# Peptides against a protein of PDB entry 4Y8H, part 71

Target 1, 222 residues: chain A of PDB entry 4Y8H
Amino acid sequence: TTIVGVKFNNGVVIAADTRSTQGPIVADKNCAKLHRISPKIWCAGAGTAADTEAVTQLIGSNIELHSLYTSREPRVVSALQMLKQHLFKYQGHIGAYLIVAGVDPTGSHLFSIHAHGSTDVGYYLSLGSGSLAAMAVLESHWKQDLTKEEAIKLASDAIQAGIWNDLGSGSNVDVCVMEIGKDAEYLRNYLTPNVREEKQKSYKFPRGTTAVLKESIVNICD

## One batch from the design tools (peptide; made by RFdiffusion4, then SolubleMPNN)

Design b2_p22_7_s1 (from b2_p22_7, 12 letters changed)
Fold by OpenDDE base, seed 2:
Structure b2_p22_7_s1 (fold): chain B 222 residues (1-222), chain A 22 residues (1-22)
Amino acid sequence: as target 1 above (222 residues)
Amino acid sequence: GVSLGGTPEDGLRIQEEVAAAE
C-alpha cells in the first residue's frame, strides 16, 4: 500500500493505491483504501484491510454520535484522539496505519497514526509499504501555498511512485479532496495507469515492417 | 487475511514472498 496526504492553501487531499495482497498473490486490484469518518473527515488506511475498515467504521460511528450530542460539526482532532486511544488500547495488535485528514470549523488538518497509537502532524505525509518512494516525490516537489490542482497532482505522483517501486502497491489511484467551505470530493479511480489497452487487433502489416510488440511510455516526473 | 502492507518492512516481506514463489 501507498497512502499520502497533502495540505494545500484551502484544504487537504489524501490519496491511495488500490492493490491488496494475500501472500504472494494480488487479492484485489481495485481495493478502496479511502474511508469516510464523517462527511468532511476522511482517512486512508494501510496494514490489515479488515482492521483498517473496522477501526474507521467504529470511530465514524462514535463521531456521528458525538456530533449529534454536541450539535457541532465534528473536528479532525476528535477523530484523531478516538483513533489514537483505540489503537493504544490494543497495543499494536490492530494492524492499522492511517492518514487522517479533513476540514472543520478550525480549518484543514492532516495527521498520521501508527498501529501502536503514535501520531504525527505535517503538511505532507506518507504511509504504507510504498511510503519511502512516495516520500521521495513529496520531499522533492512539495512547496508552500499549493493550489488544489497542484496538491492533487503531487499526491497522485507520489502514489504512482509507490505503484512503480513497491510490489505491495499497484493498479489505480484514488483521491479525496477536502476543501474548506465545500463538500468532500471523492475521486474513485482518479488515475488508472495500468489499464491494459485491449490487445491491438493483429494488423496485417505489409511485408518488411517489424511489429512493435510492446511500447511502454514511462512518464518520468521531472 | 488480506494485507495492505503497513510499513516498508512489509514491502520487503512481500518482495521475498514473491521471489520465493517464482
Scores: peptide ipSAE 0.337, ipTM 0.856, DockQ to the pose 0.799
Fold by OpenDDE base, seed 3:
Formats: C-alpha cells, sequence, structure tokens
Structure b2_p22_7_s1 (fold): chain B 222 residues (1-222), chain A 22 residues (1-22)
C-alpha cells in the first residue's frame, strides 16, 4: 500500500493505491483504501485490511453518534483522539496505519496514526509499504501555498511512485479532496494507469527493429 | 489475511515472498 496526504491552501487531499495482497498473490486489483469517517473527515488505511476497515467503521459510527448528540460538525481532532485511544488500547495488535484528514469549523487538518497509537502532524505525509517512494516525491516537489490542483497532482504522483517501486502497491489511484466550505470530493479511480491498451495491430517492422510491446515509466527515487 | 502493507518492512517481506514464489 501507498497512502499520502497533502495540505493545500484551502484544504487537504488524501490519495491511495488500490492493490491488496495475500502473501505473494495480488488479492484485489481495485481495493478501496479511502474510508469516510464523516462527510468531511476521511482516512486512508494501510496494514491489515480487516483491521483498517473495522477501526474506521467503529470510529465513524462513534463520530456520527457524537455529532448527533452535540448537534455539531465533527472535528478531525476528535476522530484522531478516538482512533488513538482505540489503537493504544490494543497495543499494536490492530494492524492499522492511517492517514486521517478533513475539514471542520477550525480549518483543514492532516494527521497520521501508527498501529501502536502514535500520531504525527504534517503538511504532507506518507504511510504504507510504498511510503518511502512516495515521500521521495513529496519531499522533492512539495511547496507552501499549493493550489488544489497542484496538491492533487502531487498526491497522485507520490502514489504512482509507490505503484512503480513497491510490490505491495499497484493498479489505480484513488483521491479524496476536502476543501473548506465544500463537500468532500471522492475521486474513485482518479488514475487508471494499468488499463491494458488494445493490442497494437501487428506491424511488420524493418529488420533490426525491436517491437516495443509495453512501455512502463518507472520513477527511480534516489 | 489480506494485507495492505503497513510499513516499508512489510514491503520488503512482500518482495521476498514474491521472489520466493517465482
Amino acid sequence: as target 1 above (222 residues)
Amino acid sequence: GVSLGGTPEDGLRIQEEVAAAE
């Protein structure tokens, strides 16, 4: 898995690849790793698929109940605290690594949570088996005052670096954009780079020409 | 269980498992 979060001038973007694995086998080529906690609070999950789904659903339910009870829009820090307490209680037995992001009345927020309950704050974050490849892209191209479009591109480029360099990552790029004052925009399969183009019709190449069957662009992160 | 790969170390494990399966 490769998951990322990127803050921009008026919100936050999260993105993920769509590969899941079972040992050496690709279990799912189009796994959804972006989860809605609330309408304007989303998370990206890495680790164990069942654990990420279970914990995000639990916190989502609790946040909904809390929102109904208080008649207030949920805060990202409230979701973070609930996730942190839950993961800490289980002392790393829940294999969930999360990027939590959203917008609330206090602004835009981006956090990460590790399986043992530690949390980080940043303007850009990456987690998962492809996190190093993604971070190389983020570190190289992140700047202050990103536009929404620049942040989407940066996040997508970082995910693609994971797809190309990490065997645990692959297939498509999912994106969720959370802009202040707007509804969240969930972009399922924002990029589908591995769609097999139709087989090029057989062309007789001159002697000495090697037919290029497939070109893959691999970003080598030094 | 189905893994999403939580850490870079998980990525290395996946790489080793793939290599061993070839």
Scores: peptide ipSAE 0.333, ipTM 0.854, DockQ to the pose 0.770
Fold by OpenDDE base, seed 4:
Structure b2_p22_7_s1 (fold): chain B 222 residues (1-222), chain A 22 residues (1-22)
Amino acid sequence: as target 1 above (222 residues)
Amino acid sequence: GVSLGGTPEDGLRIQEEVAAAE
C-alpha cells in the first residue's frame, strides 16, 4: 500500500493505491483504501485490510454519536484522539496505519497514526509499504501554498511512485479532496495508469520473441 | 488475511515472498 496526505491552501487531499495482497499474490487490484469517518473527515488505511476497515467504522460511528450529542460538526482532532486511544489500547495488535485528514470549523488538518497509537502531524505524509517512494516525491515537490490542483497532482504522483516501486502497491489511484467550505470530493479511481490497453492485434511473432506492447518512461521526479 | 502493507518492512517481506515463489 501507498497512502499519502497533502495539505493545500484551502484544504487537504489524501490519496491511495488500490492493491491488496495475500502473500505473493495480488488479492485485489481495486481495493478501496479511503474511508469516510464523517462527511468531511476521511482516512487512508494501510496494514491489515480488516483492521483498517473495522477501526475506521468504529470511530466513524463514535464520531457520529459524538456529533449528535454535542450538536457540533465533528473535528479531525476528535477523530484522531479516538483512533489513537483505540489503537493504543490494543498496543499494535490492530494492524492499522492511517492517514487521517479533513476539514472542520477550526480549519484543515492532516495527521498520521501508527498501529501502536503514535501520531504525527505535517503538511504532507506518507504511509504504507510504498511510503518511502512516495515520500521521495513529496519531499522533492512539496511547497507551501499549494493549490488544490497542485496538491492533487502531487499526491497522485506520490502514489504512482509507490505503484511503480513497491510490490505491495499497484493499480489505480484513489483521491479524496476536502476543501474548506465545500463538500468532500471522493474521486474513486482518479487515475487508472495500468489499464491494460486492448490486446494488441495478434502479431505473429517468431518463436522466442517476446512482444513489447508499450514502453513508456515516466520521470515522476521532474 | 488480506494485507495492504503497512510499513516499508512489509514491502520487503512481499518482495521476498515474490522472489521465493518464482
Scores: peptide ipSAE 0.346, ipTM 0.858, DockQ to the pose 0.794; fails the geometry check
Fold by OpenDDE base, seed 1:
Structure b2_p22_7_s1 (fold): chain B 222 residues (1-222), chain A 22 residues (1-22)
Amino acid sequence: as target 1 above (222 residues)
Amino acid sequence: GVSLGGTPEDGLRIQEEVAAAE
């Protein structure tokens, strides 16, 4: 998986690839990894598919109940705290790695959460098996005061870097744009690149050896 | 279960599994 988040001048965008795996095989070429926690709070999930879906659904339900009870729009930090506490409680037994983003009355927000409950904040983030390839693109091309269009392009370019360089990533690019004062815009299959995946050379390694495939990180941002 | 690859280390495991299956 490759998931990213990018803040822009008036909001935040998250993006994901659509590959899922079952052992050595591609289980799904068009898996949805962007999840709605609330109308204006979305997350991207990596790790165990069932865990990411379950935890985001649980927090989404709790946020909805909380919103109804308080008559307030949900806050991203509230969702973050709930997710963090839940993951911490299970001490890494839940294999969920999340980028959480959204807009609320306090502004736009972008966070990441690791399986053990640790959290990070930033203007751009990447997680998943393809996170290094994505981060290389983000670090190279991120700038302050991105427009919505520039942020979408940067996020999608970062995901494509993961698709091309990570065996755990592939197929399509999904995007969700959360702009202040607007409804969230979920762009399912924003890009459907027909990438011929070259058969990577299979090497049998002795027990205890980690296989490393040749990785070529290409600057794909114009 | 279905894996999405949570970390770069998971990516390496996927590579190993693919290599072993070929």
Scores: peptide ipSAE 0.329, ipTM 0.846, DockQ to the pose 0.679; fails the geometry check

Design b2_p22_7_s2 (from b2_p22_7, 12 letters changed)
Fold by OpenDDE base, seed 1:
Structure b2_p22_7_s2 (fold): chain B 222 residues (1-222), chain A 22 residues (1-22)
Amino acid sequence: as target 1 above (222 residues)
Amino acid sequence: GVSLGGTPEDGEKIKELVKKAE
């Protein structure tokens, strides 16, 4: 799995590959890893498929209820808190990790959540077995004041790096764009690349890069 | 680890916003 998030001048983009694996086997070539929590809050998931789906559905339901009770648009930080509390409760027994992103009345937000409940905040993030390859692209090409189009391209390029360099990643690129003042744009199969590049060897990044075990198996669509 | 991008100051502002919203 390769999942990424990229902030741009007026919002946030998340993207994911579409490969699902069952051990060493490709189980699905077109798995959806981008999930809607609320209309303007989306996440990209990795880890155990059952855990990812269960968590996102639960939080989605809770956010909907919360929105109804408060008569307010859902906040990304509310989703983050609920996810964090849920994941922390199980102290890593939940095999899900997520990039959570969205827009709300307070602005645009991008977070990552690990299975044990830890969270990161950034302008760009990558997770999954292909995260190092993706991060190489992000670190090289991210800049402040990205346009929406530049952010979509950057996110897509990062996912493709994962597809080409990680056996756990592959097939297509899905994208979700969340721009302030607009509806979310879910771009299923935004790219359907047919050619893979040769795997890059050795990724070295400055301190602060999210490390993922290369041998991690991600079953996202079981 | 986290990749904040931008400047360290921008990262701190984001963290503060998260804390205030909690």
Scores: peptide ipSAE 0.006, ipTM 0.327, DockQ to the pose 0.031
Fold by OpenDDE base, seed 5:
Structure b2_p22_7_s2 (fold): chain B 222 residues (1-222), chain A 22 residues (1-22)
Amino acid sequence: as target 1 above (222 residues)
Amino acid sequence: GVSLGGTPEDGEKIKELVKKAE
């Protein structure tokens, strides 16, 4: 997995690859790793698609109820706190990681949550097995006062670095843009760099190798 | 289980936590 967040002059962008794995096997090439907590607060992270979605829905429901009761827009820090309490109740036991980002009346925010319960704050963040490759891009090209378009490009480039350099990352790039004063813009499959035409690769197997005749990929993405 | 990040074991642990929290 490669997930990133990038702050820009008027908001925050998060992005992710779309590879899912089951052990050493690629289970799905197009799993969604970006999840909505509230209309203007999104996260990316570890776990199964179903579990992450369930958690975000639960937190989202609680935030929505609180928002309606108080007549206040949801805050990113509230989502962060709830995620920390829920997912990391048993600190050190779970190696999960999340990027949480969004906009609220106090501005734009970008956080990461680590398995041991720590929270990081930054203008740019990367997590996952492809995080080093992504961070190399971010550190090289991040600057103050990025435009929305520059931030989207930077985030996408960082994810692609993970896709190309990390075996745990792959396939497509998903993006979510959260700009102050606007609705969130979820860009599913913003880039599809690995849509290779299924070239019938004639695999020449050396003598004595058994040819694998049929690979059925069962869509196990719940 | 299917992992979207970290290890498959991490995903299973998250699943367990979700079930306990429900």
Scores: peptide ipSAE 0.021, ipTM 0.477, DockQ to the pose 0.217
Fold by OpenDDE base, seed 2:
Structure b2_p22_7_s2 (fold): chain B 222 residues (1-222), chain A 22 residues (1-22)
Amino acid sequence: as target 1 above (222 residues)
Amino acid sequence: GVSLGGTPEDGEKIKELVKKAE
């Protein structure tokens, strides 16, 4: 898994790869790792997909109830706190780590949460088995005052670095953009780099040409 | 490793925000 978050001038972008490995036999090439907590607060999950989804749904329900009760828009920090408490309570049972991001009346926010409940804050973050490769891209190219488009590109490039360098990451890139004053923009399969266009190599071989596969047997002589 | 990005001052402001929310 590779998940990233990038802050830009007017919001935050999160992105994820779509590879899910359930053992050697069943791999979902198009797993959704971006989850909605509220309309303007999303998370990127890594670890057990089922656990991440369950946690996100639970927190989402609680945030919705809290928002209704207070008549206030949900805050990213509230979601963060609830997630931390939940992950801490089930420490060792939930192997999930998350990037939590969103916009609220106080601005744009980007956090990460580890399974043991620790949190980090930054303008850019990466988690997962491909996080080192992603972070190398982020550290090299992140700058202040990124535009929305630059942030999307940077996040996508970081995920792609994870895909190329990590066997646990792969397939497509999903993106979610949360801009202040706008609805969240979920871009499912924003990039599909491994969609091998079945080059219908219609090799119209002219009738009669036998393609001789020259097997060069390199005899490795001892 | 987690990089805060931006300026050290910006990072500290964000950390303070997180602490106030905890």
Scores: peptide ipSAE 0.008, ipTM 0.335, DockQ to the pose 0.025
Fold by OpenDDE base, seed 3:
Structure b2_p22_7_s2 (fold): chain B 222 residues (1-222), chain A 22 residues (1-22)
Amino acid sequence: as target 1 above (222 residues)
Amino acid sequence: GVSLGGTPEDGEKIKELVKKAE
């Protein structure tokens, strides 16, 4: 997995690759690792996909309820707190690592959360097995006062570095742009560098393949 | 591995905000 976040002059961008792995096997080439907590607060998940999804859904529901109760737009810091408390409660038994980002009435925010519940703040962040490759790009090219377009490009380039250099990362690049005063823009498959033209070979899968039950897709976060 | 960009000071301010929001 490679996930990144990049702040720009008027918001924040998060991006992720779309490879899911189970051990040495690619389980899904187009896994969605960007999750909506609220309309303007999104997260990118690394680690165990099932844990990430479960946590983000729970927090999303709680944030929605909180927003309704308070009649206020959700704050990123509130989402962060709830996520942190949840992860801390499990004392690292949840294998979820998150980049949490969004916009709220206080501005744009970018955070990371480790499985043990620790949080970090930055103008740019990377997590996952491809994080080192991504960070090399971010550190080399990040600057103050990025435009939205520059931030999208930088985030995408960082994800691509992960895809090219990390076996745990691959396939496509998903992007979510959260700009102050605007709706979030979720760009599913913003880049599809490895789209092998599906040779439409109708592989007639033989009729009898039993519905593979819930495959727990484990994203290996090193 | 997690890598951070930004100032440590900004991080501390936000940590304080998180604590207040608890």
Scores: peptide ipSAE 0.011, ipTM 0.336, DockQ to the pose 0.024

Design b2_p22_7_s3 (from b2_p22_7, 12 letters changed)
Fold by OpenDDE base, seed 3:
Structure b2_p22_7_s3 (fold): chain B 222 residues (1-222), chain A 22 residues (1-22)
Amino acid sequence: as target 1 above (222 residues)
Amino acid sequence: GVSLGGTPEDGERIRELKKAAE
């Protein structure tokens, strides 16, 4: 998994790849890793798929109830606190790594939460097995006062770095944009880089030739 | 269970598993 969050001048964007795995096997090529906690608060999840889904749904439900009770728009920090407390309670037994982002009356916010309940704050974040590849892109190209379009591009580029360099990441790029004063924009399959072009016409190789589909040369240093 | 890979170490593990499966 590669998940990222990027703040921009008027909001925050999160993005994720869409590969899920079961051991060495690709379980799903188009897994949704972006989850809605509330209309304007979304998270990206890495770790155990079941755990990420369960925890985000639970907090989402609680936030909804709280919002109804208080008649207030939910705050990102409230969601963060609830997630943190929940994960801490289970002391890492819940394998959920989350980037939590959103907009609320106090502005735009971007946080990360690790499985044991620790939290970070930043203008750009990456988590998952592809996080290092993504971070390389983010560190290189992030700047203050990004436009929405620049942030979407940066996030997408970071996810693609994960897709290309991390075997745990792959397939498509999902994006969710949360801009102040606007509805959240969930862009499912914003990029589909691996759509295999229609197989070029089966070139019948002469009898005795094996089609080499992929050649990887690994130079083993002696 | 289905894993999404939470850490870079998970990525390494997946890489190792894929290499072993080849």
Scores: peptide ipSAE 0.072, ipTM 0.663, DockQ to the pose 0.748
Fold by OpenDDE base, seed 2:
Structure b2_p22_7_s3 (fold): chain B 222 residues (1-222), chain A 22 residues (1-22)
Amino acid sequence: as target 1 above (222 residues)
Amino acid sequence: GVSLGGTPEDGERIRELKKAAE
Protein backbone atom coordinates (compact mmCIF):
# COMPACT_ATOMS: atom_id res chain seq x y z
CA THR B 1 0.00 0.00 0.00
CA THR B 2 0.93 3.60 -0.65
CA ILE B 3 -1.15 6.32 0.98
CA VAL B 4 -0.42 10.04 1.08
CA GLY B 5 -1.81 13.32 2.31
CA VAL B 6 -0.98 16.80 1.03
CA LYS B 7 -2.16 20.14 2.35
CA PHE B 8 -2.85 22.93 -0.13
CA ASN B 9 -3.79 26.59 0.23
CA ASN B 10 -7.49 25.97 0.85
CA GLY B 11 -7.74 22.36 1.96
CA VAL B 12 -6.21 18.89 1.97
CA VAL B 13 -5.87 16.00 -0.48
CA ILE B 14 -5.43 12.33 0.34
CA ALA B 15 -4.64 9.59 -2.15
CA ALA B 16 -4.08 5.84 -2.23
CA ASP B 17 -3.21 2.98 -4.51
CA THR B 18 -5.72 0.15 -5.02
CA ARG B 19 -3.72 -3.08 -4.64
CA SER B 20 -4.47 -5.59 -1.92
CA THR B 21 -2.41 -8.71 -1.36
CA GLN B 22 -2.69 -12.07 0.35
CA GLY B 23 0.84 -13.31 0.71
CA PRO B 24 2.41 -13.38 -2.74
CA ILE B 25 -0.98 -13.15 -4.44
CA VAL B 26 -2.75 -10.02 -5.57
CA ALA B 27 -6.13 -10.37 -3.89
CA ASP B 28 -7.74 -7.28 -5.41
CA LYS B 29 -6.51 -4.90 -8.09
CA ASN B 30 -9.06 -2.23 -7.23
CA CYS B 31 -9.36 -2.14 -3.45
CA ALA B 32 -10.79 1.05 -1.95
CA LYS B 33 -8.42 2.36 0.73
CA LEU B 34 -10.05 5.77 1.22
CA HIS B 35 -12.76 5.75 3.88
CA ARG B 36 -15.29 8.36 4.87
CA ILE B 37 -15.40 9.12 8.59
CA SER B 38 -17.75 12.04 8.06
CA PRO B 39 -18.79 14.05 5.00
CA LYS B 40 -15.70 16.28 5.26
CA ILE B 41 -13.31 13.97 7.15
CA TRP B 42 -11.71 11.10 5.26
CA CYS B 43 -9.08 8.51 6.05
CA ALA B 44 -6.58 6.53 4.01
CA GLY B 45 -5.72 3.13 5.45
CA ALA B 46 -2.75 0.78 5.27
CA GLY B 47 -2.05 -2.47 7.16
CA THR B 48 -4.78 -5.08 7.50
CA ALA B 49 -7.76 -4.35 5.28
CA ALA B 50 -10.32 -5.66 7.76
CA ASP B 51 -8.82 -3.66 10.62
CA THR B 52 -8.66 -0.38 8.71
CA GLU B 53 -12.24 -0.73 7.58
CA ALA B 54 -13.53 -1.74 11.00
CA VAL B 55 -11.81 1.05 12.92
CA THR B 56 -12.83 3.77 10.47
CA GLN B 57 -16.44 2.58 10.51
CA LEU B 58 -16.50 2.51 14.29
CA ILE B 59 -15.08 6.00 14.63
CA GLY B 60 -17.33 7.24 11.86
CA SER B 61 -20.36 6.02 13.79
CA ASN B 62 -19.14 7.63 16.99
CA ILE B 63 -18.42 10.92 15.23
CA GLU B 64 -21.89 10.93 13.73
CA LEU B 65 -23.45 10.41 17.15
CA HIS B 66 -21.27 13.12 18.63
CA SER B 67 -22.17 15.53 15.85
CA LEU B 68 -25.87 14.89 16.38
CA TYR B 69 -25.54 15.36 20.12
CA THR B 70 -23.59 18.62 19.88
CA SER B 71 -25.35 19.92 16.76
CA ARG B 72 -21.91 20.80 15.42
CA GLU B 73 -19.86 19.76 12.46
CA PRO B 74 -17.30 17.17 13.51
CA ARG B 75 -13.69 18.20 13.95
CA VAL B 76 -10.72 16.33 12.54
CA VAL B 77 -8.96 16.45 15.91
CA SER B 78 -11.95 14.72 17.51
CA ALA B 79 -11.73 11.90 15.00
CA LEU B 80 -7.97 11.75 15.57
CA GLN B 81 -8.41 11.49 19.33
CA MET B 82 -10.99 8.72 19.05
CA LEU B 83 -8.82 6.77 16.61
CA LYS B 84 -5.74 7.25 18.77
CA GLN B 85 -7.48 6.05 21.91
CA HIS B 86 -8.91 3.02 20.17
CA LEU B 87 -5.61 1.94 18.60
CA PHE B 88 -3.71 2.58 21.82
CA LYS B 89 -6.12 0.35 23.73
CA TYR B 90 -5.19 -2.57 21.50
CA GLN B 91 -1.45 -1.75 21.45
CA GLY B 92 -0.75 -2.67 17.85
CA HIS B 93 -2.98 -5.72 17.66
CA ILE B 94 -5.14 -3.74 15.29
CA GLY B 95 -3.02 -3.49 12.18
CA ALA B 96 -4.21 -0.08 11.05
CA TYR B 97 -1.96 2.70 9.78
CA LEU B 98 -3.99 5.76 8.91
CA ILE B 99 -3.73 9.15 7.30
CA VAL B 100 -6.61 11.25 8.62
CA ALA B 101 -7.53 14.46 6.86
CA GLY B 102 -10.38 16.87 6.55
CA VAL B 103 -11.87 20.30 6.83
CA ASP B 104 -13.88 21.68 9.73
CA PRO B 105 -14.81 25.09 11.14
CA THR B 106 -11.23 25.50 12.40
CA GLY B 107 -9.65 24.89 8.98
CA SER B 108 -7.92 22.07 7.12
CA HIS B 109 -6.03 19.31 8.92
CA LEU B 110 -3.71 16.43 8.09
CA PHE B 111 -2.57 13.74 10.56
CA SER B 112 -1.15 10.24 10.59
CA ILE B 113 -1.75 7.46 13.11
CA HIS B 114 0.35 4.34 13.58
CA ALA B 115 -1.03 0.99 14.73
CA HIS B 116 0.11 1.52 18.33
CA GLY B 117 -1.60 4.91 18.56
CA SER B 118 1.24 7.35 17.89
CA THR B 119 0.31 10.40 15.83
CA ASP B 120 2.10 12.85 13.57
CA VAL B 121 1.19 16.14 11.96
CA GLY B 122 2.53 17.66 8.78
CA TYR B 123 1.90 19.42 5.50
CA TYR B 124 2.59 16.19 3.64
CA LEU B 125 2.62 12.59 4.88
CA SER B 126 3.01 9.07 3.51
CA LEU B 127 2.39 5.62 4.98
CA GLY B 128 2.38 2.02 3.81
CA SER B 129 4.92 -0.31 2.24
CA GLY B 130 5.42 2.24 -0.54
CA SER B 131 5.78 5.21 1.81
CA LEU B 132 9.50 5.76 1.17
CA ALA B 133 9.05 5.99 -2.57
CA ALA B 134 6.13 8.35 -2.09
CA MET B 135 8.01 10.48 0.42
CA ALA B 136 10.89 10.94 -2.00
CA VAL B 137 8.49 12.58 -4.43
CA LEU B 138 6.76 14.64 -1.75
CA GLU B 139 10.00 15.97 -0.29
CA SER B 140 11.29 16.88 -3.73
CA HIS B 141 8.24 18.72 -5.00
CA TRP B 142 6.20 19.97 -2.05
CA LYS B 143 6.08 23.73 -1.62
CA GLN B 144 4.05 26.19 0.37
CA ASP B 145 0.84 27.60 -1.07
CA LEU B 146 0.05 24.72 -3.40
CA THR B 147 -3.06 25.08 -5.49
CA LYS B 148 -5.71 22.38 -5.47
CA GLU B 149 -4.54 21.15 -8.86
CA GLU B 150 -0.89 21.12 -7.85
CA ALA B 151 -1.73 19.19 -4.68
CA ILE B 152 -3.74 16.58 -6.60
CA LYS B 153 -0.88 16.16 -9.05
CA LEU B 154 1.71 15.90 -6.29
CA ALA B 155 -0.34 13.35 -4.36
CA SER B 156 -0.95 11.32 -7.52
CA ASP B 157 2.72 11.41 -8.49
CA ALA B 158 3.66 10.22 -5.01
CA ILE B 159 1.22 7.30 -5.22
CA GLN B 160 2.54 6.38 -8.65
CA ALA B 161 6.05 6.30 -7.25
CA GLY B 162 4.80 3.70 -4.78
CA ILE B 163 3.06 1.75 -7.54
CA TRP B 164 6.24 1.62 -9.61
CA ASN B 165 8.69 0.87 -6.81
CA ASP B 166 6.73 -1.11 -4.20
CA LEU B 167 5.45 -4.63 -4.83
CA GLY B 168 2.79 -4.08 -2.18
CA SER B 169 1.35 -1.21 -4.20
CA GLY B 170 -0.24 -1.21 -7.60
CA SER B 171 -3.00 -0.60 -10.11
CA ASN B 172 -5.01 2.61 -9.75
CA VAL B 173 -4.88 5.90 -7.88
CA ASP B 174 -7.82 7.03 -5.77
CA VAL B 175 -8.04 10.65 -4.60
CA CYS B 176 -10.19 12.57 -2.15
CA VAL B 177 -10.14 16.37 -2.09
CA MET B 178 -11.42 18.23 0.94
CA GLU B 179 -11.57 21.96 0.30
CA ILE B 180 -12.77 24.55 2.81
CA GLY B 181 -16.31 25.65 2.05
CA LYS B 182 -16.99 22.81 -0.37
CA ASP B 183 -18.19 19.24 -0.30
CA ALA B 184 -15.57 16.53 -0.34
CA GLU B 185 -14.69 15.33 -3.82
CA TYR B 186 -14.03 11.59 -3.93
CA LEU B 187 -12.29 10.68 -7.18
CA ARG B 188 -12.39 6.90 -7.46
CA ASN B 189 -9.81 5.65 -9.95
CA TYR B 190 -8.56 9.15 -10.70
CA LEU B 191 -5.68 7.48 -12.54
CA THR B 192 -5.68 4.05 -14.12
CA PRO B 193 -2.11 3.82 -15.40
CA ASN B 194 -2.00 0.05 -15.81
CA VAL B 195 -5.10 -0.34 -17.90
CA ARG B 196 -3.35 -2.20 -20.64
CA GLU B 197 -5.43 -1.29 -23.55
CA GLU B 198 -5.24 -4.65 -25.15
CA LYS B 199 -3.94 -3.06 -28.25
CA GLN B 200 -5.05 -5.83 -30.46
CA LYS B 201 -2.10 -4.96 -32.57
CA SER B 202 -2.85 -7.34 -35.35
CA TYR B 203 0.80 -7.78 -36.06
CA LYS B 204 0.78 -9.27 -39.50
CA PHE B 205 3.89 -11.35 -39.09
CA PRO B 206 5.52 -12.39 -42.34
CA ARG B 207 5.12 -16.08 -43.15
CA GLY B 208 7.71 -18.16 -41.31
CA THR B 209 8.09 -15.97 -38.22
CA THR B 210 7.26 -17.32 -34.74
CA ALA B 211 5.53 -14.85 -32.45
CA VAL B 212 7.53 -14.24 -29.27
CA LEU B 213 4.78 -14.25 -26.63
CA LYS B 214 6.93 -13.37 -23.61
CA GLU B 215 10.48 -12.10 -23.32
CA SER B 216 11.95 -12.27 -19.81
CA ILE B 217 15.43 -10.82 -19.42
CA VAL B 218 16.87 -12.34 -16.25
CA ASN B 219 20.06 -10.48 -15.43
CA ILE B 220 21.89 -13.10 -13.38
CA CYS B 221 24.58 -10.77 -12.08
CA ASP B 222 26.69 -12.58 -9.70
CA GLY A 1 -6.31 -12.17 5.93
CA VAL A 2 -5.81 -9.57 3.22
CA SER A 3 -2.80 -7.35 3.85
CA LEU A 4 -2.39 -3.86 2.49
CA GLY A 5 1.20 -3.44 3.67
CA GLY A 6 1.44 -1.02 6.55
CA THR A 7 5.17 -0.31 6.67
CA PRO A 8 8.19 -0.34 4.37
CA GLU A 9 9.23 -3.50 6.18
CA ASP A 10 6.04 -5.14 4.99
CA GLY A 11 7.03 -4.25 1.45
CA GLU A 12 10.32 -6.02 1.88
CA ARG A 13 8.54 -9.05 3.25
CA ILE A 14 6.25 -9.12 0.25
CA ARG A 15 9.28 -8.96 -2.04
CA GLU A 16 10.84 -11.88 -0.23
CA LEU A 17 7.66 -13.91 -0.46
CA LYS A 18 7.41 -13.27 -4.18
CA LYS A 19 11.01 -14.27 -4.66
CA ALA A 20 10.46 -17.46 -2.71
CA ALA A 21 7.44 -18.34 -4.81
CA GLU A 22 9.34 -17.96 -7.87
Scores: peptide ipSAE 0.096, ipTM 0.695, DockQ to the pose 0.741
Fold by OpenDDE base, seed 4:
Structure b2_p22_7_s3 (fold): chain B 222 residues (1-222), chain A 22 residues (1-22)
Amino acid sequence: as target 1 above (222 residues)
Amino acid sequence: GVSLGGTPEDGERIRELKKAAE
């Protein structure tokens, strides 16, 4: 898994790959790793699929109840606190690594939570088996005052780095954009880099022939 | 269970498993 979060000038974007594995086998090529906690608070999950889903659903339910009780829009920090307390209680027995992001009346927020309940804050974050590959991209290209479009691009580039370099990551890129004053925009399969472009020309070659797409002969003896 | 790979170490494990299976 590769999951990332990137803050931009007016919000936050999270992104994830869509590969799930069972041992050496790709279990699902299009697994959804972005989860809605509330309408404007989303998380990306790595670790055990069942654990990430269960935890996010539980906190989502609690946040909804809390929001109803207080008659207030839920805060990202509230979700973070609930997640943190829950994961800490189980001391790593829940294999959930989460990037939690969203917008609320206090602004835009981006956090990460590890399975043992530790939390981090940052303008950009990555988790999962592909996190190092993603972080290399983030560290190289992140800047202050990113636009929405720049943040989406950066996040998607970081995920793609994971897809290409991490065997635990693959297939598609999902994105969720949470901008202040707007509804969250969930972009399922925002990028499908491995979808072989339908070869414009179906060259039906006989079995056993490899199509040479381009041959360039460079004479070095100039 | 289905693993999503939570840490870089998980990625390494997956790589090792794939190498062992080839």
Scores: peptide ipSAE 0.092, ipTM 0.676, DockQ to the pose 0.778
Fold by OpenDDE base, seed 1:
Structure b2_p22_7_s3 (fold): chain B 222 residues (1-222), chain A 22 residues (1-22)
Amino acid sequence: as target 1 above (222 residues)
Amino acid sequence: GVSLGGTPEDGERIRELKKAAE
């Protein structure tokens, strides 16, 4: 997985690849890793798919209830705190690594949460197995006062770096844009880069082995 | 379960598993 967040002048963008794996096997080529906590608060998840989904749904439900009781728009820091407390309670047994981002009455926010409950803050963040590849792009091209369009491009370029360089990342790029004063824009499959055929590494097969001519990765979840 | 690769170390593990399967 490669997930990223990028702050821009008037909001925040998060992006993710769409590959899921089961061991060495690609389980899903178009997995949705961006999750809505509230209308204007979204997260990207890495780690165990079931854990990321479960925790984000739980917090989303609680935030919704809280919003109804208080008659206030939810705050990103509230979601962050709830997620942090939940993950800390389980002391890393929940395999969820999250980038949490959004807009609220206090502005735009970008955070990350690790499985053990630690949190980070920054103008740009990356998590997942492809995080190093993504971070190389982010560190090279991030600047202050990015426009929305520049931030989307930067985020998508960072995800693509993960797709190309990390075996745990692949397929498509999903994007969610959260701009102050606007509704969130969830851009499912914003980019569908043609999977460059992995250069067939010339496997020298030992004498007597049947050459596998074509390996088709079948999505088992379909 | 389905893994999304939470850390760079997970990526390495996936690479190792792929190599071992070959």
Scores: peptide ipSAE 0.067, ipTM 0.666, DockQ to the pose 0.764

